# Ledger of designs, part 43: peptides against a protein of PDB entry 1BH9

Target 1, 89 residues: chain A of PDB entry 1BH9
Amino acid sequence: FSEEQLNRYEMYRRSAFPKAAIKRLIQSITGTSVSQNVVIAMSGISKVFVGEVVEEALDVCEKWGEMPPLQPKHMREAVRRLKSKGQIP

## One batch from the design tools (peptide; made by RFdiffusion4, then SolubleMPNN)

Design b2_p10_6_s4 (from b2_p10_6, 6 letters changed)
Fold by OpenDDE base, seed 2:
Parts: sequence; C-alpha cells; structure tokens
Structure b2_p10_6_s4 (fold): chain B 89 residues (1-89), chain A 10 residues (1-10)
Amino acid sequence: as target 1 above (89 residues)
Amino acid sequence: LIEELLKELL
C-alpha cells in the first residue's frame, strides 16, 4: 500500500455507523425490535458494502486517468459496474 | 478490502 492508501484504509477502519440510527432504520422496515447482535451484523455488512462501492469507484477514477477526490460520477459508474458484474442487485 | 478486514479480525 502507498501511504495514501494506508491512510484511507485507516480512516475506513475507524468509521462506524451510529448503532442507534441503524437500530431505528431496521425497526422502521421490520416493524419489530431487533437485538444488539443484529444491529452489529447489519452495521458490518453495510460497512463492507460501502467499502466495495468506494473501492470500485477508486478503480473507475484511476481507469479514467483522474485524481482523487472521488466525484459523484465515479460513484454512479462504480454502482453500474458492480451491477453488471452481478455483485449488487 | 474484505480480506484485509478479515486479517485484522482473526
């Protein structure tokens, strides 16, 4: 990893969804209370999903010969590519 | 990404 890649990875690693916000969001969809373990699992899966989309968007940015920061066009193209690969619905 | 996260959790 470059120093810049390591710094991005460290910022990603330290990032977290607020547990109370995730709990409320799940409860708004399911209509029922969820356990702490369900909130942790859903937060982990959601963090992985965001990470995969950002990783694909960085690859898009590089393939277009562009420099960071990521723009909305890179994120939209990443989602299209991941859909085309069958990695997201 | 996922592989590096797994290496930090194991």
Scores: peptide ipSAE 0.029, ipTM 0.592, DockQ to the pose 0.045
Fold by OpenDDE base, seed 1:
Structure b2_p10_6_s4 (fold): chain B 89 residues (1-89), chain A 10 residues (1-10)
Amino acid sequence: as target 1 above (89 residues)
Amino acid sequence: LIEELLKELL
């Protein structure tokens, strides 16, 4: 990994969804109170999903011979590719 | 990515 890639990975690793916001969102769907463990699990899955989309978007940017930062076109193409691969619905 | 995140959670 380049130092820049390692720094991006560290920033991603340290990033987190606000637990209160995730809790409220899940509760709005389930109609009931959820445990802390459910909030942690759903936050983890959501972070992984965002990571996979960003990783595919970086691969799209590189394959197009373009430089960072990521643009909305890279994100749209990433989602299309992940759907085509069956990695997301 | 996922494998390295799992190693940090365990």
Scores: peptide ipSAE 0.030, ipTM 0.607, DockQ to the pose 0.051
Fold by OpenDDE base, seed 4:
Structure b2_p10_6_s4 (fold): chain B 89 residues (1-89), chain A 10 residues (1-10)
Amino acid sequence: as target 1 above (89 residues)
Amino acid sequence: LIEELLKELL
């Protein structure tokens, strides 16, 4: 890891979705109340998904010979590549 | 990335 990668990982590690917001979002979709465990699981999966997209977007940025910060074009290309690889639907 | 995150969640 570069120092910059370590710093990004530390910021990512410390990041969390607000439980109340995730709970409300799930409830708006399901029409029913959800358990705390469902909120934790969905928050974890969502955090992993964001991490994978950002990691692929950094790889896209590097492969294009560009430097950070990530731009919307890198994020769009990352999602396209992850879909093409069958890593996301 | 995922493996290190899993180690921190467990």
Scores: peptide ipSAE 0.028, ipTM 0.609, DockQ to the pose 0.053
Fold by OpenDDE base, seed 3:
Structure b2_p10_6_s4 (fold): chain B 89 residues (1-89), chain A 10 residues (1-10)
Amino acid sequence: as target 1 above (89 residues)
Amino acid sequence: LIEELLKELL
């Protein structure tokens, strides 16, 4: 692992969705109040999903011979690749 | 990655 990869991983690890924002978002979809456990579970799944998309986008950026920061084109290609692999719907 | 994230969420 490069120092840069470690720093990115630490920043990702420390990142979190605001619980109140996730709670409000789920409630806007379900029309009902959700438990704290549902907010935790959905926040975790969402963090994993964002991590996988960003990792695939970094791989796209590298394979194209481009340097960070990630651009919208890398994110679009990442989503296309993950769909093609059956990793996302 | 996922296992370490699970430990921080639980």
Scores: peptide ipSAE 0.033, ipTM 0.648, DockQ to the pose 0.058

Design b2_p10_7_s1 (from b2_p10_7 with F1L E8K)
Fold by OpenDDE base, seed 2:
Structure b2_p10_7_s1 (fold): chain B 89 residues (1-89), chain A 10 residues (1-10)
Amino acid sequence: as target 1 above (89 residues)
Amino acid sequence: LLKELVEKLE
């Protein structure tokens, strides 16, 4: 790993969704109360999903011969590629 | 990401 890749990974590792916001969002969809374990699991899955989209967007940026930071065009292209690969609906 | 995470834990 480059120092830059390690720093990006460390920032990703330290990032977290606010538990109260995730709980409210799930409850707005399900119409029922959810346990702390469901909030933790959904927060983890959501963090992995965001990580995969950002990783694909970094690959798009590199393949286009562009430099960071990521732009909205890279994120939109990443989502299109992941859909085409069957990795997201 | 996940692959690199696994490779770093091995």
Scores: peptide ipSAE 0.022, ipTM 0.523, DockQ to the pose 0.033
Fold by OpenDDE base, seed 3:
Structure b2_p10_7_s1 (fold): chain B 89 residues (1-89), chain A 10 residues (1-10)
Amino acid sequence: as target 1 above (89 residues)
Amino acid sequence: LLKELVEKLE
């Protein structure tokens, strides 16, 4: 791994969704209170999902011969590719 | 991503 890849991974590892924000979001959809375990599970799944989209977007950026930071076009193409691969609905 | 996460936890 490059130092840059390690640094990106450390930043990703340290990133987290605020539990209160996730709880409020789920409650706005379900209309009912949710347990802490549901908030933890949904936060984990959401972090993995965001990580996979960002990883695909970085691969898109590299394949296009472009430099970071990621732009909306990279994110749109990443989502398209992940859908095409059947990795997201 | 997930494989790299697992490999760094070992």
Scores: peptide ipSAE 0.021, ipTM 0.524, DockQ to the pose 0.035
Fold by OpenDDE base, seed 4:
Structure b2_p10_7_s1 (fold): chain B 89 residues (1-89), chain A 10 residues (1-10)
Amino acid sequence: as target 1 above (89 residues)
Amino acid sequence: LLKELVEKLE
């Protein structure tokens, strides 16, 4: 790992979705109350998903011969590539 | 990076 990759991983590891916000969001979709375990699971899955999109966007940035920070164009291309690979719907 | 994270979550 590069030092930059370790630093990004540390920031990623320390990042978290606010449980109350995730709970409210799920409840707005389901129309029913959700358990704490559902909030934890959905927060984990969402964090992994964001990580995958960011990793693909960094690969896009590198493949285009560009330097960080990531731009909206890298994120859009990352989502397109992940869809094309069947990694996201 | 994420592959190693997924492997640690399994």
Scores: peptide ipSAE 0.023, ipTM 0.554, DockQ to the pose 0.046
Fold by OpenDDE base, seed 1:
Structure b2_p10_7_s1 (fold): chain B 89 residues (1-89), chain A 10 residues (1-10)
Amino acid sequence: as target 1 above (89 residues)
Amino acid sequence: LLKELVEKLE
């Protein structure tokens, strides 16, 4: 791996959703208070989902012969491809 | 994703 790839992965690994915001969002859907473990699990799943979309968007950017940074067009195409592959609803 | 990231770190 390149040092640059490792640094990007480390930044991704250290990124987190605000627990209070995730808790409020889940509670808005469920109508009940949720445990800390549910907030952790849902935050983890959400982070993986964002990672998969960004990874597909980077692949789109490369396949189009374009350079970073990612643009809204790459993100839109990534979501379309992931839906077509059945990886997201 | 996670598997491919681990494989790229080896």
Scores: peptide ipSAE 0.022, ipTM 0.530, DockQ to the pose 0.031

Design b2_p10_7_s2 (from b2_p10_7, 4 letters changed)
Fold by OpenDDE base, seed 4:
Structure b2_p10_7_s2 (fold): chain B 89 residues (1-89), chain A 10 residues (1-10)
Amino acid sequence: as target 1 above (89 residues)
Amino acid sequence: ELEELVRKLE
């Protein structure tokens, strides 16, 4: 791992969705109150999903011979690749 | 943490 990769992983590890914001978002979709456990589960799954998309977008950026920061074009191509691999719906 | 998620899915 490069120092840059380690720093990105540390920032990712320390990142979290605000529980209150996730709770409000789920409640706006379901029309009902959700438990703390549902908020934790959805926040964790969402963090994993963001991690996978960012990892694929970094691979796209490198394969294109480009340098960070990630641009919207890398994120769009990452989602397209993950879909084509059957890794996301 | 990912560990908090795992502990809730088990």
Scores: peptide ipSAE 0.030, ipTM 0.669, DockQ to the pose 0.075
Fold by OpenDDE base, seed 5:
Structure b2_p10_7_s2 (fold): chain B 89 residues (1-89), chain A 10 residues (1-10)
Amino acid sequence: as target 1 above (89 residues)
Amino acid sequence: ELEELVRKLE
């Protein structure tokens, strides 16, 4: 891993969705109360999903011969590629 | 987060 990759991974590791916000969001969709374990599971899955999109966007940026920071065009192309691979709906 | 999930499912 490069120092830059390690730094990105560290920032990713430190990132988290606020539990109260995730709980409210799920409850707004389901109309029912959710357990703490459901909030943790959904937060974890959501973080993994964001990580995969960012990783694909970094690969897009590199393949286009462009330098960081990531731009909205990289994120849009990443989502398109992940959809084409069947990794996201 | 993943470790916290694992710890709560055990």
Scores: peptide ipSAE 0.034, ipTM 0.697, DockQ to the pose 0.067
Fold by OpenDDE base, seed 1:
Structure b2_p10_7_s2 (fold): chain B 89 residues (1-89), chain A 10 residues (1-10)
Amino acid sequence: as target 1 above (89 residues)
Amino acid sequence: ELEELVRKLE
């Protein structure tokens, strides 16, 4: 890994969704209170999902011979590729 | 956090 890749991975590892925000979002969909365990599970899955999309978008950016920062075109192409691979619905 | 998720799935 380059120093830049390591720094991005460290920032990703330290990033978290605010538990209160995730709880409110789930409750707005379910109409009922959710457990702390559900909030943690959904926060973890959501972080992994965002990580996979960003990683694929970085690979798209590199394959196009372009430099960061990621642009909306890289994110759109990443989602298209992940869908084509069956990695996201 | 991933470790907190794993620890709850065990």
Scores: peptide ipSAE 0.035, ipTM 0.693, DockQ to the pose 0.071
Fold by OpenDDE base, seed 2:
Order: structure tokens, then sequence, then C-alpha cells
Structure b2_p10_7_s2 (fold): chain B 89 residues (1-89), chain A 10 residues (1-10)
């Protein structure tokens, strides 16, 4: 791991979705109250999903011979590639 | 948060 890659991982590790925002979002979709454990599970799954998309977008950026920061084109291509690989629906 | 998720899945 480069120092830059380690720094990105540490920023990712420290990032979190606000529990109250996730709770409100889920409840707006389900029409029912959700437990703290459901909020934690959904926050964790969402964080993993964002991590996988960003990792694929960094690989896209590198394969195109481009430098960070990531642009919307890298994120759109990452989602297309992950769908093509069957890694996301 | 991931550690909190893992602890809830165990």
Amino acid sequence: as target 1 above (89 residues)
Amino acid sequence: ELEELVRKLE
C-alpha cells in the first residue's frame, strides 16, 4: 500500500452515515419504525457498497491513464463495470 | 461502524 492508499483507507474507515438520517430514510421507504440494529446493518452495507464502487472507480481512473480526484465519469463507468461483472444488480 | 456491523452479525 502506498501512503496515499493508506490515507484513503483511513478516511474511508473513519467515514460514517449519520444514524438519524439513515433511520429516517429507511422509515420513509418502509412506512414503519426500524430498530437500531437495522440502521447499523443498512449503514454498514451501504458503506461497503460505496467502498466497492469507489475502488472500481479508482481502477477505472488508473486504466484510463488519469489522476485523482475521481470525476463523475469514473463513478458512472465503475457502476457499469460492476453491473457487467454481476457484482451489483 | 464495520466492526459494529460485524459484532451484530456474530
Scores: peptide ipSAE 0.052, ipTM 0.712, DockQ to the pose 0.071

Design b2_p10_7_s3 (from b2_p10_7, 4 letters changed)
Fold by OpenDDE base, seed 1:
Structure b2_p10_7_s3 (fold): chain B 89 residues (1-89), chain A 10 residues (1-10)
Amino acid sequence: as target 1 above (89 residues)
Amino acid sequence: LLRELVEKLL
């Protein structure tokens, strides 16, 4: 991996959803109190999902011969591609 | 990249 890819991954790795916000969001959907472990699991899955969309958007940007930063058009195309591959619903 | 990193964490 390039140093730039490692730096992006480190920033991604250090990023986190606020636990209280995720807890409230899940509780608004389930109607019940959720455990800390459920909040951790859902936060992890959500972070992986965001990472997959961003990785596909970087691949879109490169394939279009464009340079960073990512634009809304790259994110929209990434979601379309991931859907067409069956990687997201 | 991310898939390979998840597979290494498991």
Scores: peptide ipSAE 0.024, ipTM 0.556, DockQ to the pose 0.047
Fold by OpenDDE base, seed 2:
Structure b2_p10_7_s3 (fold): chain B 89 residues (1-89), chain A 10 residues (1-10)
Amino acid sequence: as target 1 above (89 residues)
Amino acid sequence: LLRELVEKLL
């Protein structure tokens, strides 16, 4: 991996969803209180999902012969490609 | 890439 790829991963690794915000969001959808473990699990799954979408968006950006930063068009195309591959619903 | 990077850092 390049130093840039390692730096991107380190920024991704250090990123986190605010636990209180995730807890409130889940509770607004489920209509019930959720445990700390559910908040941790859902935050982890959501972080993996964002990582996969960003990775596919970087591949889109490269395949279009464009340079970073990622634009909303790359993110929208990434989601379309991941849906087409059956990797997201 | 992300999966391969995780696998190389574990």
Scores: peptide ipSAE 0.025, ipTM 0.580, DockQ to the pose 0.034
Fold by OpenDDE base, seed 3:
Structure b2_p10_7_s3 (fold): chain B 89 residues (1-89), chain A 10 residues (1-10)
Amino acid sequence: as target 1 above (89 residues)
Amino acid sequence: LLRELVEKLL
């Protein structure tokens, strides 16, 4: 891996959703209190999902011959590609 | 990359 890929992965690894925000969001949908384990699981799944979308958006940016930072057009194309591959609904 | 890291974490 390049140093840039390692640095990007380290920044991704250190990133986290605020537990209180995820808890409030789930509770707004379910209408009920959720356990800490549900908040942890949903935070993990959400982080993986965001990581996959960002990875595909970086591949889109590179394939278009463009440089970072990622723009809304890269994110929209990434979501379209992941849907076409059956990787997201 | 990310999938292989998730598979190693599980």
Scores: peptide ipSAE 0.024, ipTM 0.571, DockQ to the pose 0.049
Fold by OpenDDE base, seed 4:
Structure b2_p10_7_s3 (fold): chain B 89 residues (1-89), chain A 10 residues (1-10)
Amino acid sequence: as target 1 above (89 residues)
Amino acid sequence: LLRELVEKLL
């Protein structure tokens, strides 16, 4: 792993969705109150999903011969590739 | 990368 990859992973590891915001978002969709465990599970799944999209977007950026920071075009192409690979719906 | 890193942390 490069130092840049380690630093990016450390920032990713330390990143978190605000529990209250996730709780409110889920409740706006379900119409009912959700447990803390549901908020934790959904926050974890959402963080993994964001990580996978960002990793694919970095691979897109590199394959295009471009340098960071990631642009909206890399994120759109990443989502398209992940869909094409059957990794996301 | 992320999968390999999760596998190394487990």
Scores: peptide ipSAE 0.024, ipTM 0.570, DockQ to the pose 0.037

Design b2_p10_7_s4 (from b2_p10_7, 4 letters changed)
Fold by OpenDDE base, seed 2:
Structure b2_p10_7_s4 (fold): chain B 89 residues (1-89), chain A 10 residues (1-10)
Amino acid sequence: as target 1 above (89 residues)
Amino acid sequence: ALLELVQELL
């Protein structure tokens, strides 16, 4: 790893969705209360999903010969590429 | 890359 890549990963590791917000969102969809374990699992899956999109966007940025920070155009292209690869619906 | 990153940190 570069120090930059390690620092970026550390920032990603320390990031988290607010549990209360995730709980409210799930409950708005399911119409019922959810356990803490469901909130933890859904928070983890959501974090991985965001990580994969950001990773693809960094690859897009590099392939376009551009430097960080990521721009909305990189994120939009990342989503298109992940869809074309069948990695997201 | 994320899985590779985890593998390199283990």
Scores: peptide ipSAE 0.025, ipTM 0.551, DockQ to the pose 0.032
Fold by OpenDDE base, seed 4:
Structure b2_p10_7_s4 (fold): chain B 89 residues (1-89), chain A 10 residues (1-10)
Amino acid sequence: as target 1 above (89 residues)
Amino acid sequence: ALLELVQELL
């Protein structure tokens, strides 16, 4: 891994969804109260999903000969590619 | 990539 990749992964590892916001979001969808463990699990899955999309978007950015920061066009293309590969629904 | 990074750091 490059130092730049390592730094991106460190920032990713340090990032987190606010627990209260995730709890409220889930409750708005389910119509019922959710446990702390459900919030932790859903936050983890969501972080992995965002990580995979961002990784693919960085690959798109590189393949297009562009430099960071990521733009909405990279994210849209990343989602398209991940769907075509069967990596996301 | 994240799993591969973890494996390189262990």
Scores: peptide ipSAE 0.027, ipTM 0.562, DockQ to the pose 0.030
Fold by OpenDDE base, seed 1:
Structure b2_p10_7_s4 (fold): chain B 89 residues (1-89), chain A 10 residues (1-10)
Amino acid sequence: as target 1 above (89 residues)
Amino acid sequence: ALLELVQELL
């Protein structure tokens, strides 16, 4: 990995969804209060999911012979590819 | 990616 790739990963690693926002979102769906552990688990799963989509989008960008930053077209194609691979619904 | 990164750093 390049230093740039490592730095991007460190930024990703340190990023997090606001716990209060995730809690409110889940509660809006369930209609009931959720535990801290549920918020942590859902936040983790969501972060992994975003990571997988971004990774696929970076691969798309590279395969198209384009340079960062990622554009909406890369994200759309990434989602299409992940769906075709059965990695996302 | 994560596993590959860990492997690269070890």
Scores: peptide ipSAE 0.022, ipTM 0.524, DockQ to the pose 0.027
Fold by OpenDDE base, seed 5:
Structure b2_p10_7_s4 (fold): chain B 89 residues (1-89), chain A 10 residues (1-10)
Amino acid sequence: as target 1 above (89 residues)
Amino acid sequence: ALLELVQELL
């Protein structure tokens, strides 16, 4: 892997969703209280999901012959491609 | 690439 890829991964690895915000969001959907383990699991899954979308958006940016930073158009195209591949619903 | 990167760094 390149140094740039490693640096992006380090920034990604250090990123985290605020537990209280995730808890409130889940509870707004479920209508009931959720355990700490559910918040941890959902935060992890959400982080992986964001990582996959960003990776696809970087591929879109490269394939379009454009340079970072990522723009909303790259993110929208990434989501479209991931849906087409069946990687997201 | 992300999955492979995670697998290499774990």
Scores: peptide ipSAE 0.027, ipTM 0.572, DockQ to the pose 0.036

Design b2_p10_8_s1 (from b2_p10_8, 5 letters changed)
Fold by OpenDDE base, seed 3:
Structure b2_p10_8_s1 (fold): chain B 89 residues (1-89), chain A 10 residues (1-10)
Amino acid sequence: as target 1 above (89 residues)
Amino acid sequence: FVKKVLEELL
């Protein structure tokens, strides 16, 4: 790993969704109260999903011969590619 | 995505 890759991974590891925000978001979708375990599970899955989208967006950025920071165009292309691969619905 | 995961978890 380059120092830059390690730093990005450390920033990703330290990142977390606030439990209260995830709980409110789920409740806004379901119309019902959800358990703490559902909030934990959804927070974990959401973090993995964001990681996968960012990783694909970095690959898009590199393949376009561009340098970080990631732009909205890289994120849109990443989502398109992941959809075409069947990796996201 | 989020809706499908919610349908599987709830």
Scores: peptide ipSAE 0.030, ipTM 0.610, DockQ to the pose 0.856
Fold by OpenDDE base, seed 5:
Structure b2_p10_8_s1 (fold): chain B 89 residues (1-89), chain A 10 residues (1-10)
Amino acid sequence: as target 1 above (89 residues)
Amino acid sequence: FVKKVLEELL
C-alpha cells in the first residue's frame, strides 16, 4: 500500500458499528431476537461492504481525474458500478 | 479489498 492507502485502512480498521445499534437494526427487520454471533457477523459483513463501496468510489474519483475527498457523486457512481458487476443487489 | 488488506498485514 501507499502511505495514503495505509492511512485510509487505519481509519477503516478503527471504525466500527455499535453492537447495540446493529442488534436493534436487525431486530427491526427480522422481528425476532438475534444472537451475539449474528450481530458480530452482520457487523463484519456491513464493514466489508462499506469498505468495498469506498474502494470503488476512490477508483471512480481517480478515473474521473479528481482528487479526494470523496464526494456524494463518487459514492453514487461506485454503487452503480458495483451493481453492474453483480457485487451488490 | 479484503484479500489485499490481509496480504499486506499477514
Scores: peptide ipSAE 0.024, ipTM 0.513, DockQ to the pose 0.036
Fold by OpenDDE base, seed 2:
Structure b2_p10_8_s1 (fold): chain B 89 residues (1-89), chain A 10 residues (1-10)
Amino acid sequence: as target 1 above (89 residues)
Amino acid sequence: FVKKVLEELL
């Protein structure tokens, strides 16, 4: 990594979803109570998913000859590309 | 993403 790439990775590594918010969200969808381990697992999967979308959006931004920060158009294009690649539903 | 991070840190 460049120093900038390492700094982005450190910010990503330190980021976390609030456990109580994830628990409430899962329970609102499933209609049942979930364990702490399910909240941890779902928080991890969700963090990986966000990381993959942001990585694809950075590649979109670069391929369009644009500079950071990421705009909503890059995120929407990233999701379209990941869907087209079969990497997300 | 996670794979590339691991490949560059290991």
Scores: peptide ipSAE 0.023, ipTM 0.506, DockQ to the pose 0.034; fails the geometry check
Fold by OpenDDE base, seed 1:
Structure b2_p10_8_s1 (fold): chain B 89 residues (1-89), chain A 10 residues (1-10)
Amino acid sequence: as target 1 above (89 residues)
Amino acid sequence: FVKKVLEELL
């Protein structure tokens, strides 16, 4: 790991979705009240998903011979690749 | 992955 990769991982590790926002979002989709455990689980999975998208976007940036910071084009291409691989819907 | 987890949680 480069120092830059470690710093990115540390920022990612410290990041969290606000529980209240996740709860409201899930409830808007399900139409039902959700438990705190469901909010925690969904927050964790959402964080992993964001990590996977960012990792694929970094690989896109590198493969295009470009340098950070990540641009919207890298994120769009990452999502396209992950869809093509069947990793996301 | 995320779709399967949503289907199991819902």
Scores: peptide ipSAE 0.028, ipTM 0.598, DockQ to the pose 0.383

Design b2_p10_8_s2 (from b2_p10_8, 6 letters changed)
Fold by OpenDDE base, seed 1:
Formats: sequence, C-alpha cells, structure tokens
Structure b2_p10_8_s2 (fold): chain B 89 residues (1-89), chain A 10 residues (1-10)
Amino acid sequence: as target 1 above (89 residues)
Amino acid sequence: FIKEVLEKLL
C-alpha cells in the first residue's frame, strides 16, 4: 500500500456518522423512535456502503488513467458499476 | 448484501 492509501484507510477507519444524526434520520423515515442497536447497526452498514462506493470510485479513477482526488464522475461511474454487479440496490 | 441488511434493519 502507498502512504496515500494507508492515510485514506486510517481516515476511513476513524470516520463515523454522528449517532444523533443517524437516529434523527431514521426517525424521520419510520415516524417512530428507534433503539440504540438499530442506530449502531445502521451507522456500521452506512460506513461499509460508503467504503465500497469509494473503493470502486478509486478503481474507476485508476482505470481511467486519472489521479486523485476523486471527482463526481468517478463516484457516478462507481455507483453504476456496483448497481450492474448487484452489489448495491 | 447491503440490500438484505437494510431490509432486516428497517
């Protein structure tokens, strides 16, 4: 791994969605209060989802012969590829 | 994977 790849992984590892924000978002959709376990589970899955999209976007950027930072075009193509693979809905 | 997990949590 390059130093840049390690730094990105460390930033990703340390990143988290604010529990209060996730709780409010879920409650706005469900119309009811949600448990702490639902907030933890949803926060974890949302982080994995963002990680998979960013990883595919980095692969797109590399395959196009482009350098970081990621651009909106890489993110759009990553989402299209992940959808076509059935990896995301 | 993500879809089946979302469907179990919501």
Scores: peptide ipSAE 0.031, ipTM 0.600, DockQ to the pose 0.315
Fold by OpenDDE base, seed 5:
Structure b2_p10_8_s2 (fold): chain B 89 residues (1-89), chain A 10 residues (1-10)
Amino acid sequence: as target 1 above (89 residues)
Amino acid sequence: FIKEVLEKLL
């Protein structure tokens, strides 16, 4: 890994969704109370999903010959590419 | 990238 990739990974690794916010969001969708383990699992899956979108957006930025920081256009194109690859719905 | 990271964490 480059130092830049390591720094991005470290920032990603340190990032987390607030458990209370995830719990409230799931409960708003399901209409039922969810366990702590469900909140942990959904927080992990959501973090992986955000990571995949950001990785694809960095690839978009590089392929366009642009420099960081990521812009909304890179994120939109990343989502389009991931959908086209069948990696997200 | 993320796959290689996950393989090191799991």
Scores: peptide ipSAE 0.025, ipTM 0.553, DockQ to the pose 0.045
Fold by OpenDDE base, seed 3:
Structure b2_p10_8_s2 (fold): chain B 89 residues (1-89), chain A 10 residues (1-10)
Amino acid sequence: as target 1 above (89 residues)
Amino acid sequence: FIKEVLEKLL
């Protein structure tokens, strides 16, 4: 791993969604109260999802001969690619 | 992976 890759992975590892924000978001969608376990599960899945989208967006950025920071165009293309691969709905 | 988990939780 390059130092830059290690630093990105470390920042990703330290990142977390605030439990209260995830709880409020789920409750706004479901109209009902959700358990702490559902909030934990959804937080973990959401972090993995964001990681996969960012990795694909970095690959898009590189393949376009561009440098970070990621732009909205890279994120849109990443989502399109992941959908085409059947990796996201 | 993510799709299968989303389908079980949503």
Scores: peptide ipSAE 0.030, ipTM 0.590, DockQ to the pose 0.219
Fold by OpenDDE base, seed 2:
Structure b2_p10_8_s2 (fold): chain B 89 residues (1-89), chain A 10 residues (1-10)
Amino acid sequence: as target 1 above (89 residues)
Amino acid sequence: FIKEVLEKLL
C-alpha cells in the first residue's frame, strides 16, 4: 500500500456517524424509538457500505485514468457498478 | 482494499 492508501484507511477507520443523527434518521423512517444497539449496528453497516462505495469509486477513478480527489461522477458510477455486481440492492 | 488491509494488519 502507498502512504496515501494507508492514510485514507486511517481516516476511514477514525470516521464515525454521529449516533444522535443516526438515531433520528432511523426513527424518522420506522416511526418508533430504536435501541442503542440498533443505532450501533446501523452505524457499523452504514460505515462498511460507505467504505465499499468509496473503494469502488477509487477503482472507477483509476480505470478512467483520472487522479484524486473523487468526484460525484466516480461515486455515481461506483453505485451503478456495485448494483450490477449484486453487491448492493 | 479494506480486506487486503486487514489481512496485512492481522
Scores: peptide ipSAE 0.023, ipTM 0.520, DockQ to the pose 0.032

